# Peptides against a protein of PDB entry 3HTU, part 9

Target 1, 75 residues: chain A of PDB entry 3HTU
Amino acid sequence: RRPEEWGKLIYQWVSRSGQNNSVFTLYELTNGEDTEDEEFHGLDEATLLRALQALQQEHKAEIITVSDGRGVKFF

## One batch from the design tools (peptide; aimed at target 1 V23 Y27 N31 E33)

Design b2_p13_5_s4 (made by RFdiffusion4, then SolubleMPNN; from b2_p13_5, 6 letters changed)
Fold by OpenDDE base, seed 1:
Structure b2_p13_5_s4 (fold): chain B 75 residues (1-75), chain A 13 residues (1-13)
Amino acid sequence: as target 1 above (75 residues)
Amino acid sequence: KKEELERLRKQLE
């Protein structure tokens, strides 16, 4: 899958999962228990980041990159 | 991870 395709799958999960908050660490998205049954579970972080960057271009996500961690907010 | 998430959320405020 292309990064854009991964982004689509991730965003579909976010929009349908009924999350209380749409903020995640990158680790939670691919390694968390909540996504164990998702196709993107176990996805390498580099590919995940590219997927999220594609969503960010569409204003569907905001990536937070700081020295002590990274996360993403979905819109 | 929870603590990291909370720090990130604070940065979004």
Scores: peptide ipSAE 0.197, ipTM 0.758, DockQ to the pose 0.190
OpenDDE base, seeds 2, 3, 4, 5: peptide ipSAE 0.149, 0.195, 0.191, 0.185; ipTM 0.720, 0.757, 0.753, 0.749

Design b2_p13_6 (made by RFdiffusion4)
Pose (drawn by RFdiffusion4):
Structure b2_p13_6 (pose): chain A 75 residues (1-75), chain P 13 residues (1-13)
Amino acid sequence: as target 1 above (75 residues)
Amino acid sequence: RHEKETMLRELLD
């Protein structure tokens, strides 16, 4: 599955829950306790980063760099 | 896994 297909799925999960301006770590998206039964749970950070970059190009997400890791804000 | 998630969340906040 390509980066942007994951990006669409990631974006849909965020939008439907009312988290349209929420900030997430990349880890908690693929490994957190809220997304355990989500389809993207277990996705590697490299592919996730690419899916997020596709969303950023669509102005749907902003990737945040915080020293020892990565996060993202969704719009 | 829970401890790692908490720590990463605290760093990001």

Design b2_p13_6_s1 (made by RFdiffusion4, then SolubleMPNN; from b2_p13_6, 9 letters changed)
Fold by OpenDDE base, seed 2:
Structure b2_p13_6_s1 (fold): chain B 75 residues (1-75), chain A 13 residues (1-13)
Amino acid sequence: as target 1 above (75 residues)
Amino acid sequence: NKKRLQELREKLK
């Protein structure tokens, strides 16, 4: 899958599960309990980041980078 | 932006 396709799957989960306006660490999205049954569970962080960047271009997400880690807020 | 950053920091601590 292309990053844009992964982004679509991720955002579909966000919308269907009512996680809009929620903040996640990148680790939570691919390794957390909440996404265990999703296709993107276990996705490598590099591909995840590119997927989120695609969503960010569409104003559906904002990637947050701090000294102690990275995360994302969905809209 | 500060609010979003604060939310993330709370999760990361």
Scores: peptide ipSAE 0.318, ipTM 0.821, DockQ to the pose 0.084
OpenDDE base, seeds 1, 3, 4, 5: peptide ipSAE 0.199, 0.227, 0.263, 0.251; ipTM 0.751, 0.778, 0.798, 0.782

Design b2_p13_6_s2 (made by RFdiffusion4, then SolubleMPNN; from b2_p13_6, 7 letters changed)
Fold by OpenDDE base, seed 2:
Structure b2_p13_6_s2 (fold): chain B 75 residues (1-75), chain A 13 residues (1-13)
Amino acid sequence: as target 1 above (75 residues)
Amino acid sequence: NREKLKELREKLE
């Protein structure tokens, strides 16, 4: 899958599960309990970042970078 | 932005 396709799957989960306006660490998106049954569970971080960047271009997400890690807020 | 950063930091603690 292309990053844009992964982004679509991720955002579909966000919308369907009512997680809009929620903040996630990148780790819990792909390794957390809430996404265990999703296709993007276990996705490598590099591909995840590209997927989220695609969503960010569409104003559906904002990637947050701090000294101790990275996360994302969905809209 | 400030609130988003706060929420993220709470998760990273």
Scores: peptide ipSAE 0.332, ipTM 0.831, DockQ to the pose 0.126
OpenDDE base, seeds 1, 3, 4, 5: peptide ipSAE 0.256, 0.328, 0.312, 0.291; ipTM 0.786, 0.829, 0.821, 0.814

Design b2_p13_6_s3 (made by RFdiffusion4, then SolubleMPNN; from b2_p13_6, 10 letters changed)
Fold by OpenDDE base, seed 3:
Structure b2_p13_6_s3 (fold): chain B 75 residues (1-75), chain A 13 residues (1-13)
Amino acid sequence: as target 1 above (75 residues)
Amino acid sequence: NRAVAAALRAQLS
């Protein structure tokens, strides 16, 4: 899959799951318990980042960088 | 990563 295709799958999960919080660390998205049954679980961080960057260009996500990590907010 | 998540949510809330 291309990064933008991964982005689509991730965003579909976010949209359909009805999450109360729309903010995740990158680690939570691919290694967390909430996504264990999703196809993108275990996705390498480099590909994940490119997927999220594609969503960001569509104004569907915002990648946030902090001193000790990174996260994403979905819209 | 709990601390990172908390910091992110605090920043974006």
Scores: peptide ipSAE 0.297, ipTM 0.812, DockQ to the pose 0.187
OpenDDE base, seeds 1, 2, 4, 5: peptide ipSAE 0.287, 0.285, 0.283, 0.279; ipTM 0.808, 0.807, 0.807, 0.806

Design b2_p13_6_s4 (made by RFdiffusion4, then SolubleMPNN; from b2_p13_6, 8 letters changed)
Fold by OpenDDE base, seed 5:
Formats: structure tokens, C-alpha cells, sequence
Structure b2_p13_6_s4 (fold): chain B 75 residues (1-75), chain A 13 residues (1-13)
């Protein structure tokens, strides 16, 4: 899958999963318990970042950088 | 790793 295709899958999960929080660490998306059954679970962080960047271009996500790493806010 | 992610989560909250 291309990064933008992964982005689509991730965004679909966010939209349908009923998550209370719209902000995630990158680790939570690919290694968290909440995504264990998703196709993107275990996705390498580099590909994940590219996927999120694709979503960011569509104004569907915002990558957040803090001192200890990166997170993402979905819209 | 998980521990680092936990610290990061606190920063995002």
C-alpha cells in the first residue's frame, strides 16, 4: 500500500471506532491495544508518518511535535 | 517503546 492508502485506512478507523480522544501518539496507532485488529497495526513508523502527512495535506490530521516525540490530531 | 509512548502521551494531554 502507498502511504496515502494507509492514511485512508487509518482515517477510516478513527472515524468509525468511536474513540473519545482525537489525539494519538504514533506509537498508540501502530502498537496500541486499540488498533490490534487493524491492518495498520505494526506498521513501521516511517510509513505511518508518510500516511499521516498525506492526511495532513487533506486537512484531516495535524502532526504534533513535542519534546519526547510526535503525535497526531485527527479532524 | 511503550514507556516512552506513555511519557509522550502525558505531553499530548
Amino acid sequence: as target 1 above (75 residues)
Amino acid sequence: NRERAQRLREQLS
Scores: peptide ipSAE 0.574, ipTM 0.918, DockQ to the pose 0.601
OpenDDE base, seeds 1, 2, 3, 4: peptide ipSAE 0.564, 0.560, 0.561, 0.561; ipTM 0.916, 0.915, 0.915, 0.915

Design b2_p13_7 (made by RFdiffusion4)
Pose (drawn by RFdiffusion4):
Structure b2_p13_7 (pose): chain A 75 residues (1-75), chain P 13 residues (1-13)
Amino acid sequence: as target 1 above (75 residues)
Amino acid sequence: RKEKERALRELLD
């Protein structure tokens, strides 16, 4: 599955729950306790990063760099 | 795993 297909799925999960301006770590998206039964749970950080970059190009997400890791804000 | 998640969340905040 390509980066942008994950990107669409990631974006849909965020939008439907009312988290349209929420900030997430990349880890908690693929490994956190809220996304355990989500389809993208277990996705590697490299592919996730690429899916997020596709969303950023669509102005749907902003990747945040915080020293020892990565996060993202959704719009 | 949950400890790692809490630590990363605190760092991001």

Design b2_p13_7_s1 (made by RFdiffusion4, then SolubleMPNN; from b2_p13_7, 8 letters changed)
Fold by OpenDDE base, seed 1:
Structure b2_p13_7_s1 (fold): chain B 75 residues (1-75), chain A 13 residues (1-13)
Amino acid sequence: as target 1 above (75 residues)
Amino acid sequence: NREEAKRLREQLE
């Protein structure tokens, strides 16, 4: 899959699932218990980042990179 | 992890 295709799958999960909030660490998305049944579970972080960057271009996500960690906010 | 996410969310507020 291409990064943008992964992004689509990730965003679909975010949209369809009943999330309490739309902020995740990168690790939570691919290694968390909440996504164990998703196709993108176990996805390498580098590919994940590219996927999220594709979503960010569409204003569907904002990647948060600070010295105190990294995460993503979905819109 | 959850604690990291919590800290991240707190920073966003």
Scores: peptide ipSAE 0.208, ipTM 0.759, DockQ to the pose 0.271
OpenDDE base, seeds 2, 3, 4, 5: peptide ipSAE 0.188, 0.207, 0.205, 0.200; ipTM 0.753, 0.758, 0.759, 0.755

Design b2_p13_7_s2 (made by RFdiffusion4, then SolubleMPNN; from b2_p13_7, 8 letters changed)
Fold by OpenDDE base, seed 1:
Structure b2_p13_7_s2 (fold): chain B 75 residues (1-75), chain A 13 residues (1-13)
Amino acid sequence: as target 1 above (75 residues)
Amino acid sequence: NKELAEKLRKQLE
């Protein structure tokens, strides 16, 4: 799958997951309990980042970078 | 990382 395709899968999950909070750390998305049953679970962070960047271009996500880590907010 | 998540959320508030 291309990063854009991963992005689509991730966003579909976010949209249907019923999560109260749309903010995640990158680690939570691929290694968290909430995504254990998702195809993108275990996805390498590099590919994840590219996927999120694709979503960001579509204004569906915002990658947040702080001194001690990174996360993402979905829209 | 729950702590990191909270930091991120606070930054977005």
Scores: peptide ipSAE 0.290, ipTM 0.811, DockQ to the pose 0.234
OpenDDE base, seeds 2, 3, 4, 5: peptide ipSAE 0.282, 0.217, 0.271, 0.230; ipTM 0.805, 0.780, 0.800, 0.788

Design b2_p13_7_s3 (made by RFdiffusion4, then SolubleMPNN; from b2_p13_7, 8 letters changed)
Fold by OpenDDE base, seed 2:
Parts: C-alpha cells; structure tokens; sequence
Structure b2_p13_7_s3 (fold): chain B 75 residues (1-75), chain A 13 residues (1-13)
C-alpha cells in the first residue's frame, strides 16, 4: 500500500471509532490495544509517518513532535 | 497547539 492508502485506512478507523479530535502517540496507533484488530496494526513507523503526512496535507491530522517523542491529533 | 502538545506529553509520561 502507498502512504496515502494507509492514511485512508487510519482515518477511516478514527472516524468510525469516534476518535476525532483525539491525540495518539505514534506507538499506540500501531502497537496499542485499541488498534489490535486494524490492518495498520504493526505498521512500521517510517511508513506511518508518511501516511500521517498525507493526512496532514488534507488537514485531517496534525503531527506533533517533541523532544521526548512524536504523536498525532486527528480532526 | 499548546493543548495538543500537553495531551501528547501526558501520554508520554
């Protein structure tokens, strides 16, 4: 899958599960309990970042980078 | 922006 396709799957989960306006660490998106049954569970972080960047271009997400880690807020 | 950052930091603690 292309990053844009992964982004679509991720955002579909966000929308369907009512997680809009929620903040996630990148780790819990792909390794957390809430996404265990999703296709993007276990996705490598590099591909995840590219997927989220695609969503960010569409104003559906904002990637947050701090000294101690990274996360994302969905809209 | 600050609110989003604070929410993230809370998760990273």
Amino acid sequence: as target 1 above (75 residues)
Amino acid sequence: NREKLEELRKKLE
Scores: peptide ipSAE 0.342, ipTM 0.831, DockQ to the pose 0.130
OpenDDE base, seeds 1, 3, 4, 5: peptide ipSAE 0.280, 0.331, 0.338, 0.338; ipTM 0.797, 0.827, 0.828, 0.830

Design b2_p13_7_s4 (made by RFdiffusion4, then SolubleMPNN; from b2_p13_7, 7 letters changed)
Fold by OpenDDE base, seed 4:
Structure b2_p13_7_s4 (fold): chain B 75 residues (1-75), chain A 13 residues (1-13)
Amino acid sequence: as target 1 above (75 residues)
Amino acid sequence: NKELAKKLREQLK
């Protein structure tokens, strides 16, 4: 899959899952319990980042970088 | 990482 395709899958999950918190660390998104059954679980961080960057271009996500790591907010 | 998540949410406010 292309990063854009991964982004689509991720955003579909976000939209359909009804998560109360739309903010995730990158690790939580691909390694957390909430996404264990999703195809993107275990996705490498480099590909994940590119997928999220594609969503960011569509104004569907915002990637946030802090000194201790990175996360994402979905819209 | 709970601390990271907290920092992220604070930054996004």
Scores: peptide ipSAE 0.315, ipTM 0.817, DockQ to the pose 0.181
OpenDDE base, seeds 1, 2, 3, 5: peptide ipSAE 0.308, 0.255, 0.245, 0.308; ipTM 0.815, 0.786, 0.779, 0.816

Design b2_p13_8 (made by RFdiffusion4)
Pose (drawn by RFdiffusion4):
Structure b2_p13_8 (pose): chain A 75 residues (1-75), chain P 13 residues (1-13)
Amino acid sequence: as target 1 above (75 residues)
Amino acid sequence: EKEELMERLEWHH
């Protein structure tokens, strides 16, 4: 599955829960307790990073760099 | 915001 297909799915989960301006760690998206039964749970950080970059090009997400890791804000 | 993210990363790992 390509980066952007994951990106669509990631974006849909965020939009439907009312988290449209929420900030997430990349880890908690693929490994957190809230996304355990989500389809993207277990996705590697590299593919996730690319899916997020595709969303950023669509102005749907902003990747945040915080020293020892990565996060993202959705719009 | 960045401090909260750092704390959450440390807690998850």

Design b2_p13_8_s1 (made by RFdiffusion4, then SolubleMPNN; from b2_p13_8, 9 letters changed)
Fold by OpenDDE base, seed 4:
Structure b2_p13_8_s1 (fold): chain B 75 residues (1-75), chain A 13 residues (1-13)
Amino acid sequence: as target 1 above (75 residues)
Amino acid sequence: VLKELQERIKKLK
């Protein structure tokens, strides 16, 4: 899959999962309990980042980098 | 958004 295709899958999960919080660390998206059954679980962080960057270009996500790590907010 | 993420990170650690 291309990064934008991964982004689509991720965004679909976010939209349909009924998550209360739209802010995630990058790690929990691919390694967390809530995504264990998703195809993107276990996705390498580099590919994840590119996927999220594709969503960011569509104004569907904002990638945030802080001293403690990286995360994303979905819109 | 930054503060929100920081709180999320804090929660997960």
Scores: peptide ipSAE 0.471, ipTM 0.879, DockQ to the pose 0.517
OpenDDE base, seeds 1, 2, 3, 5: peptide ipSAE 0.337, 0.445, 0.448, 0.437; ipTM 0.836, 0.870, 0.872, 0.868

Design b2_p13_8_s2 (made by RFdiffusion4, then SolubleMPNN; from b2_p13_8, 7 letters changed)
Fold by OpenDDE base, seed 1:
Structure b2_p13_8_s2 (fold): chain B 75 residues (1-75), chain A 13 residues (1-13)
Amino acid sequence: as target 1 above (75 residues)
Amino acid sequence: MLEELEERLRKLR
């Protein structure tokens, strides 16, 4: 899959799941228990980042970078 | 560590 395709799958999960909070760390998206059954579980962080960047271009996500890590806010 | 980062990110939300 291309990064854009991964982004689509991730965003579909975010929008369809009953998430109480749309802010995630990059790690929990691909390594967390909440996504164990998703196709993007275990996705490498580099590809994940590119996927999220694609979503960011569409204003569907915002990547948040702090000193001790990165996360993402979905819209 | 992960939880702490999550909390920080939520504050930035």
Scores: peptide ipSAE 0.216, ipTM 0.749, DockQ to the pose 0.167
OpenDDE base, seeds 2, 3, 4, 5: peptide ipSAE 0.212, 0.199, 0.208, 0.205; ipTM 0.733, 0.727, 0.743, 0.742

Design b2_p13_8_s3 (made by RFdiffusion4, then SolubleMPNN; from b2_p13_8, 8 letters changed)
Fold by OpenDDE base, seed 2:
Structure b2_p13_8_s3 (fold): chain B 75 residues (1-75), chain A 13 residues (1-13)
Amino acid sequence: as target 1 above (75 residues)
Amino acid sequence: LLKELEERLKKLK
């Protein structure tokens, strides 16, 4: 899958799952309990980042990088 | 937004 295809799958999950909290760490998104049944669970962080960047271009996500880690907010 | 992430990170530690 291309990064934008992964992004589509991720955003579909965000949208259909009715998440109250739209903020995730990158690790939580691919290794957390809430995504265990999703195809993108276990996705390497480099590919995840590219997927999220594709979503960011569409204003569907915003990647946040801080000294203590990285996260993303979905819209 | 940044504060929101920081609080999330704090809870996960």
Scores: peptide ipSAE 0.155, ipTM 0.701, DockQ to the pose 0.392
OpenDDE base, seeds 1, 3, 4, 5: peptide ipSAE 0.129, 0.144, 0.153, 0.149; ipTM 0.688, 0.696, 0.699, 0.701

Design b2_p13_8_s4 (made by RFdiffusion4, then SolubleMPNN; from b2_p13_8, 7 letters changed)
Fold by OpenDDE base, seed 5:
Structure b2_p13_8_s4 (fold): chain B 75 residues (1-75), chain A 13 residues (1-13)
Amino acid sequence: as target 1 above (75 residues)
Amino acid sequence: LLEELKERLKKLK
């Protein structure tokens, strides 16, 4: 899958599960319990970042960087 | 670490 396709899958989950307006660390998005049954669980962080960047282009997500890591807010 | 990071991210929400 292309990053844009992963982004679509991720945002579909966000919408279906009611996670709009929520914040995730990049780690918990792909390694957390909430996404264990999703196709993007276990996705490498580099590909995840590209997927989220695609969503950010569509104003569906905002990648947040702090001194000790990164996360994402979904809209 | 994860919880601390998430708390920091939430503050930016």
Scores: peptide ipSAE 0.242, ipTM 0.771, DockQ to the pose 0.170
OpenDDE base, seeds 1, 2, 3, 4: peptide ipSAE 0.229, 0.232, 0.219, 0.216; ipTM 0.770, 0.765, 0.758, 0.758

## One batch from the design tools (peptide; aimed at target 1 V23)

Design b2_p14_1 (made by RFdiffusion4)
Pose (drawn by RFdiffusion4):
Structure b2_p14_1 (pose): chain A 75 residues (1-75), chain P 14 residues (1-14)
Amino acid sequence: as target 1 above (75 residues)
Amino acid sequence: SAEEELKEAAEAAA
């Protein structure tokens, strides 16, 4: 599955829950306790990062760099 | 934890 297909799915989960301006770590998206039964749970950080970059190009997300890791804000 | 600290830092950056 390509980066942008994961991106669509990631974006749909965020939008439907009312988290349209929420900040997430990349880890908690693929490994957190809120996304356990989500389809993207277990996705590697490299593919996730690319899916997020695709969303950023669509102005749907902003990737945040915080020293020892990565996060993202959705719009 | 480290993950909690990372989340707080990401919220502050945003």

Design b2_p14_1_s1 (made by RFdiffusion4, then SolubleMPNN; from b2_p14_1, 8 letters changed)
Fold by OpenDDE base, seed 5:
Structure b2_p14_1_s1 (fold): chain B 75 residues (1-75), chain A 14 residues (1-14)
Amino acid sequence: as target 1 above (75 residues)
Amino acid sequence: SRLEELLKKAKEKA
């Protein structure tokens, strides 16, 4: 899958599970308990970041970067 | 970590 396709899957989960306006660390999104049954669980961080960047372009997410890592807020 | 702390606060506010 392309990053944009992963982004679509991720956002579909966000919408269906009512996670809009929620904040996640990148680790929680792909390694957390809430996404264990999702296809994107276990996705490498590099690909995840590209997927989220695609969503950010659509104003569906905002990537949060701090000195010790990154997170994301979904809209 | 600082990231987790900041994100936790963001989660609480969200």
Scores: peptide ipSAE 0.167, ipTM 0.736, DockQ to the pose 0.320
OpenDDE base, seeds 1, 2, 3, 4: peptide ipSAE 0.156, 0.155, 0.165, 0.163; ipTM 0.725, 0.724, 0.731, 0.731

Design b2_p14_1_s2 (made by RFdiffusion4, then SolubleMPNN; from b2_p14_1, 8 letters changed)
Fold by OpenDDE base, seed 5:
Structure b2_p14_1_s2 (fold): chain B 75 residues (1-75), chain A 14 residues (1-14)
Amino acid sequence: as target 1 above (75 residues)
Amino acid sequence: SELEKLLEEAKKKA
């Protein structure tokens, strides 16, 4: 899958699960319990970041960078 | 920022 396609899958999950306006660490998205059954579970962080960047271009997410890691807020 | 604070709080709970 292309990053944009992963982004679509991720945002579909966000919408369906009611996670809009929620904040995740990148690790939580791909390794957390909440996404264990999703196709993007286990996705490498580099690909995840590109997927989220695609969503960010569509104003559906905002990537957050702090001193000890990265995360994302979905809209 | 507010988002950074939310992320830090989320990390503490993770």
Scores: peptide ipSAE 0.101, ipTM 0.678, DockQ to the pose 0.146
OpenDDE base, seeds 1, 2, 3, 4: peptide ipSAE 0.087, 0.092, 0.085, 0.086; ipTM 0.668, 0.675, 0.670, 0.672

Design b2_p14_1_s3 (made by RFdiffusion4, then SolubleMPNN; from b2_p14_1, 7 letters changed)
Fold by OpenDDE base, seed 2:
Structure b2_p14_1_s3 (fold): chain B 75 residues (1-75), chain A 14 residues (1-14)
Amino acid sequence: as target 1 above (75 residues)
Amino acid sequence: SKLEELLKKAKEAA
């Protein structure tokens, strides 16, 4: 899958799962309990980042980058 | 951590 395709799958999960809190660390998104049953669980961080960047271009996500790491807020 | 604090605030403000 292309990063854009991963982004689509991720956002579909976000929009359909009814998440109360749509802010995640990158680790939580691919390694957390809430995504255990999703195809993107276990996705490598590099590909994940590119997927999220694609979503960011569509104004569906905002990547949060700090010295300690990265997270994402979904819209 | 700084990231955790920022994400916490982002969640609360969402």
Scores: peptide ipSAE 0.164, ipTM 0.733, DockQ to the pose 0.322
OpenDDE base, seeds 1, 3, 4, 5: peptide ipSAE 0.156, 0.156, 0.158, 0.158; ipTM 0.726, 0.726, 0.727, 0.726

Design b2_p14_1_s4 (made by RFdiffusion4, then SolubleMPNN; from b2_p14_1, 7 letters changed)
Fold by OpenDDE base, seed 5:
Structure b2_p14_1_s4 (fold): chain B 75 residues (1-75), chain A 14 residues (1-14)
Amino acid sequence: as target 1 above (75 residues)
Amino acid sequence: SKLEELLEKAKEKA
């Protein structure tokens, strides 16, 4: 899958599960309990970041960067 | 981590 396709799958989960306006660490998205049943569970962080960047371009997410790493807020 | 703490606070505000 292309990053944009992963982004679509991720946002579909966000919308369906009611996670709009929620904040995640990147680790939580791909390794957390809440996404264990999702296709993007286990996705490498580099690909995840590209997927989220695609969503950010669509104003569906905002990537949060701090000194210790990155997270994301979904809209 | 600091990131996790910051994000947890953000979660509470959301």
Scores: peptide ipSAE 0.152, ipTM 0.716, DockQ to the pose 0.320
OpenDDE base, seeds 1, 2, 3, 4: peptide ipSAE 0.144, 0.142, 0.146, 0.135; ipTM 0.713, 0.706, 0.713, 0.698

Design b2_p14_2 (made by RFdiffusion4)
Pose (drawn by RFdiffusion4):
Structure b2_p14_2 (pose): chain A 75 residues (1-75), chain P 14 residues (1-14)
Amino acid sequence: as target 1 above (75 residues)
Amino acid sequence: TEDEEIVEEKLEEE
């Protein structure tokens, strides 16, 4: 599955829950306790980063760099 | 920024 297909699925999960301006770590998206039964749970950070970059090009997400890791804000 | 602080706190918890 390509980066942008994960990106669409990631974006849909965020939009439907009312988290349209929420900040997330990349880890908690693929490994957190809220996304356990989500389809993208277990996705590697590299592919996730690419899916997020596709969303950023669509102005749907902003990737945040915080020293020892990565996060993301959705719009 | 505020968003960076939120990410920092979450990373510390993780």

Design b2_p14_2_s1 (made by RFdiffusion4, then SolubleMPNN; from b2_p14_2, 7 letters changed)
Fold by OpenDDE base, seed 5:
Structure b2_p14_2_s1 (fold): chain B 75 residues (1-75), chain A 14 residues (1-14)
Amino acid sequence: as target 1 above (75 residues)
Amino acid sequence: SEDEKIVAERLKKL
């Protein structure tokens, strides 16, 4: 899958999952319990980042960088 | 920001 295709899958999950918060760490998206049944679970962080960057270009996500790592906010 | 705070706090738990 291309990064933008992964982005689509991730965004679809976010939209359907009914999550209370729209903010995630990158680790939570690919290694968290909430996504264990999703195709993108276990996705390498580099590919994940590219997927999120694709969503960011569409203004559907914002990558958040802090001292100890990264997260993302979905819109 | 608040979103950065949320991310930072969650990262500390890993």
Scores: peptide ipSAE 0.690, ipTM 0.919, DockQ to the pose 0.880
OpenDDE base, seeds 1, 2, 3, 4: peptide ipSAE 0.685, 0.685, 0.686, 0.685; ipTM 0.918, 0.918, 0.918, 0.918

Design b2_p14_2_s2 (made by RFdiffusion4, then SolubleMPNN; from b2_p14_2, 6 letters changed)
Fold by OpenDDE base, seed 5:
Structure b2_p14_2_s2 (fold): chain B 75 residues (1-75), chain A 14 residues (1-14)
Amino acid sequence: as target 1 above (75 residues)
Amino acid sequence: SEDEKIVAERLKEL
């Protein structure tokens, strides 16, 4: 899958999962319990980042960088 | 920011 395709899958999950918060760490998206049944679970962080960057270009996500790592906010 | 704070706090749990 291309990064854009991964982004689509991730965004679809976010939209359908009924999550209370729209903010995630990158680790939560690919290694968390909430995504264990999703195709993108276990996705390498590099590919994940590219997927999120694709969503960011569409203004559907914002990558958040802090001292200890990264997260993302979905819109 | 608030969002950065949220991310930072969650990262501490890892």
Scores: peptide ipSAE 0.682, ipTM 0.914, DockQ to the pose 0.879
OpenDDE base, seeds 1, 2, 3, 4: peptide ipSAE 0.679, 0.680, 0.679, 0.679; ipTM 0.913, 0.914, 0.914, 0.913

Design b2_p14_2_s3 (made by RFdiffusion4, then SolubleMPNN; from b2_p14_2, 6 letters changed)
Fold by OpenDDE base, seed 5:
Structure b2_p14_2_s3 (fold): chain B 75 residues (1-75), chain A 14 residues (1-14)
Amino acid sequence: as target 1 above (75 residues)
Amino acid sequence: SEDEKIVEKRLKEL
């Protein structure tokens, strides 16, 4: 899958998951319990970042960088 | 920012 395709899958999950908080750590997205059954679970961080960057270009996400790692906010 | 605080907090919980 292309990064853009992964981004679509991730965004679809976010949209349908009923999550009250649209902010995630990258770890939560690919290693969290909430995404355990999703195709993108276990996705390598490099590919994940490219996927999120694609969404970011579409203004559907914003990658958040802090001292201890990264997260993402979905719109 | 608030979003950064949320992310930082979540990271500390891991």
Scores: peptide ipSAE 0.692, ipTM 0.920, DockQ to the pose 0.872
OpenDDE base, seeds 1, 2, 3, 4: peptide ipSAE 0.686, 0.688, 0.689, 0.689; ipTM 0.918, 0.919, 0.920, 0.919; seed 2 fails the geometry check

Design b2_p14_2_s4 (made by RFdiffusion4, then SolubleMPNN; from b2_p14_2, 4 letters changed)
Fold by OpenDDE base, seed 5:
Structure b2_p14_2_s4 (fold): chain B 75 residues (1-75), chain A 14 residues (1-14)
Amino acid sequence: as target 1 above (75 residues)
Amino acid sequence: SEDEEIVRKKLEEL
């Protein structure tokens, strides 16, 4: 899958699970309990970042960087 | 920012 395709899957999950405007760590998205049944669970962080960057270009997400790591907010 | 603080707190939980 292309990063854009992963982004679509992730955003679809966010939308259908009612997680819009929620903030996640990158770890929560790919390793969290809430996404265990999703295809993107276990996705490598590099690919995840590219997927989120694609969503960010569409103004559907914002990657948040802090000293200890990264997160993302979905819109 | 508020969102940054949320992320920071979540990261501290790991």
Scores: peptide ipSAE 0.725, ipTM 0.926, DockQ to the pose 0.937
OpenDDE base, seeds 1, 2, 3, 4: peptide ipSAE 0.721, 0.722, 0.722, 0.722; ipTM 0.925, 0.925, 0.925, 0.925

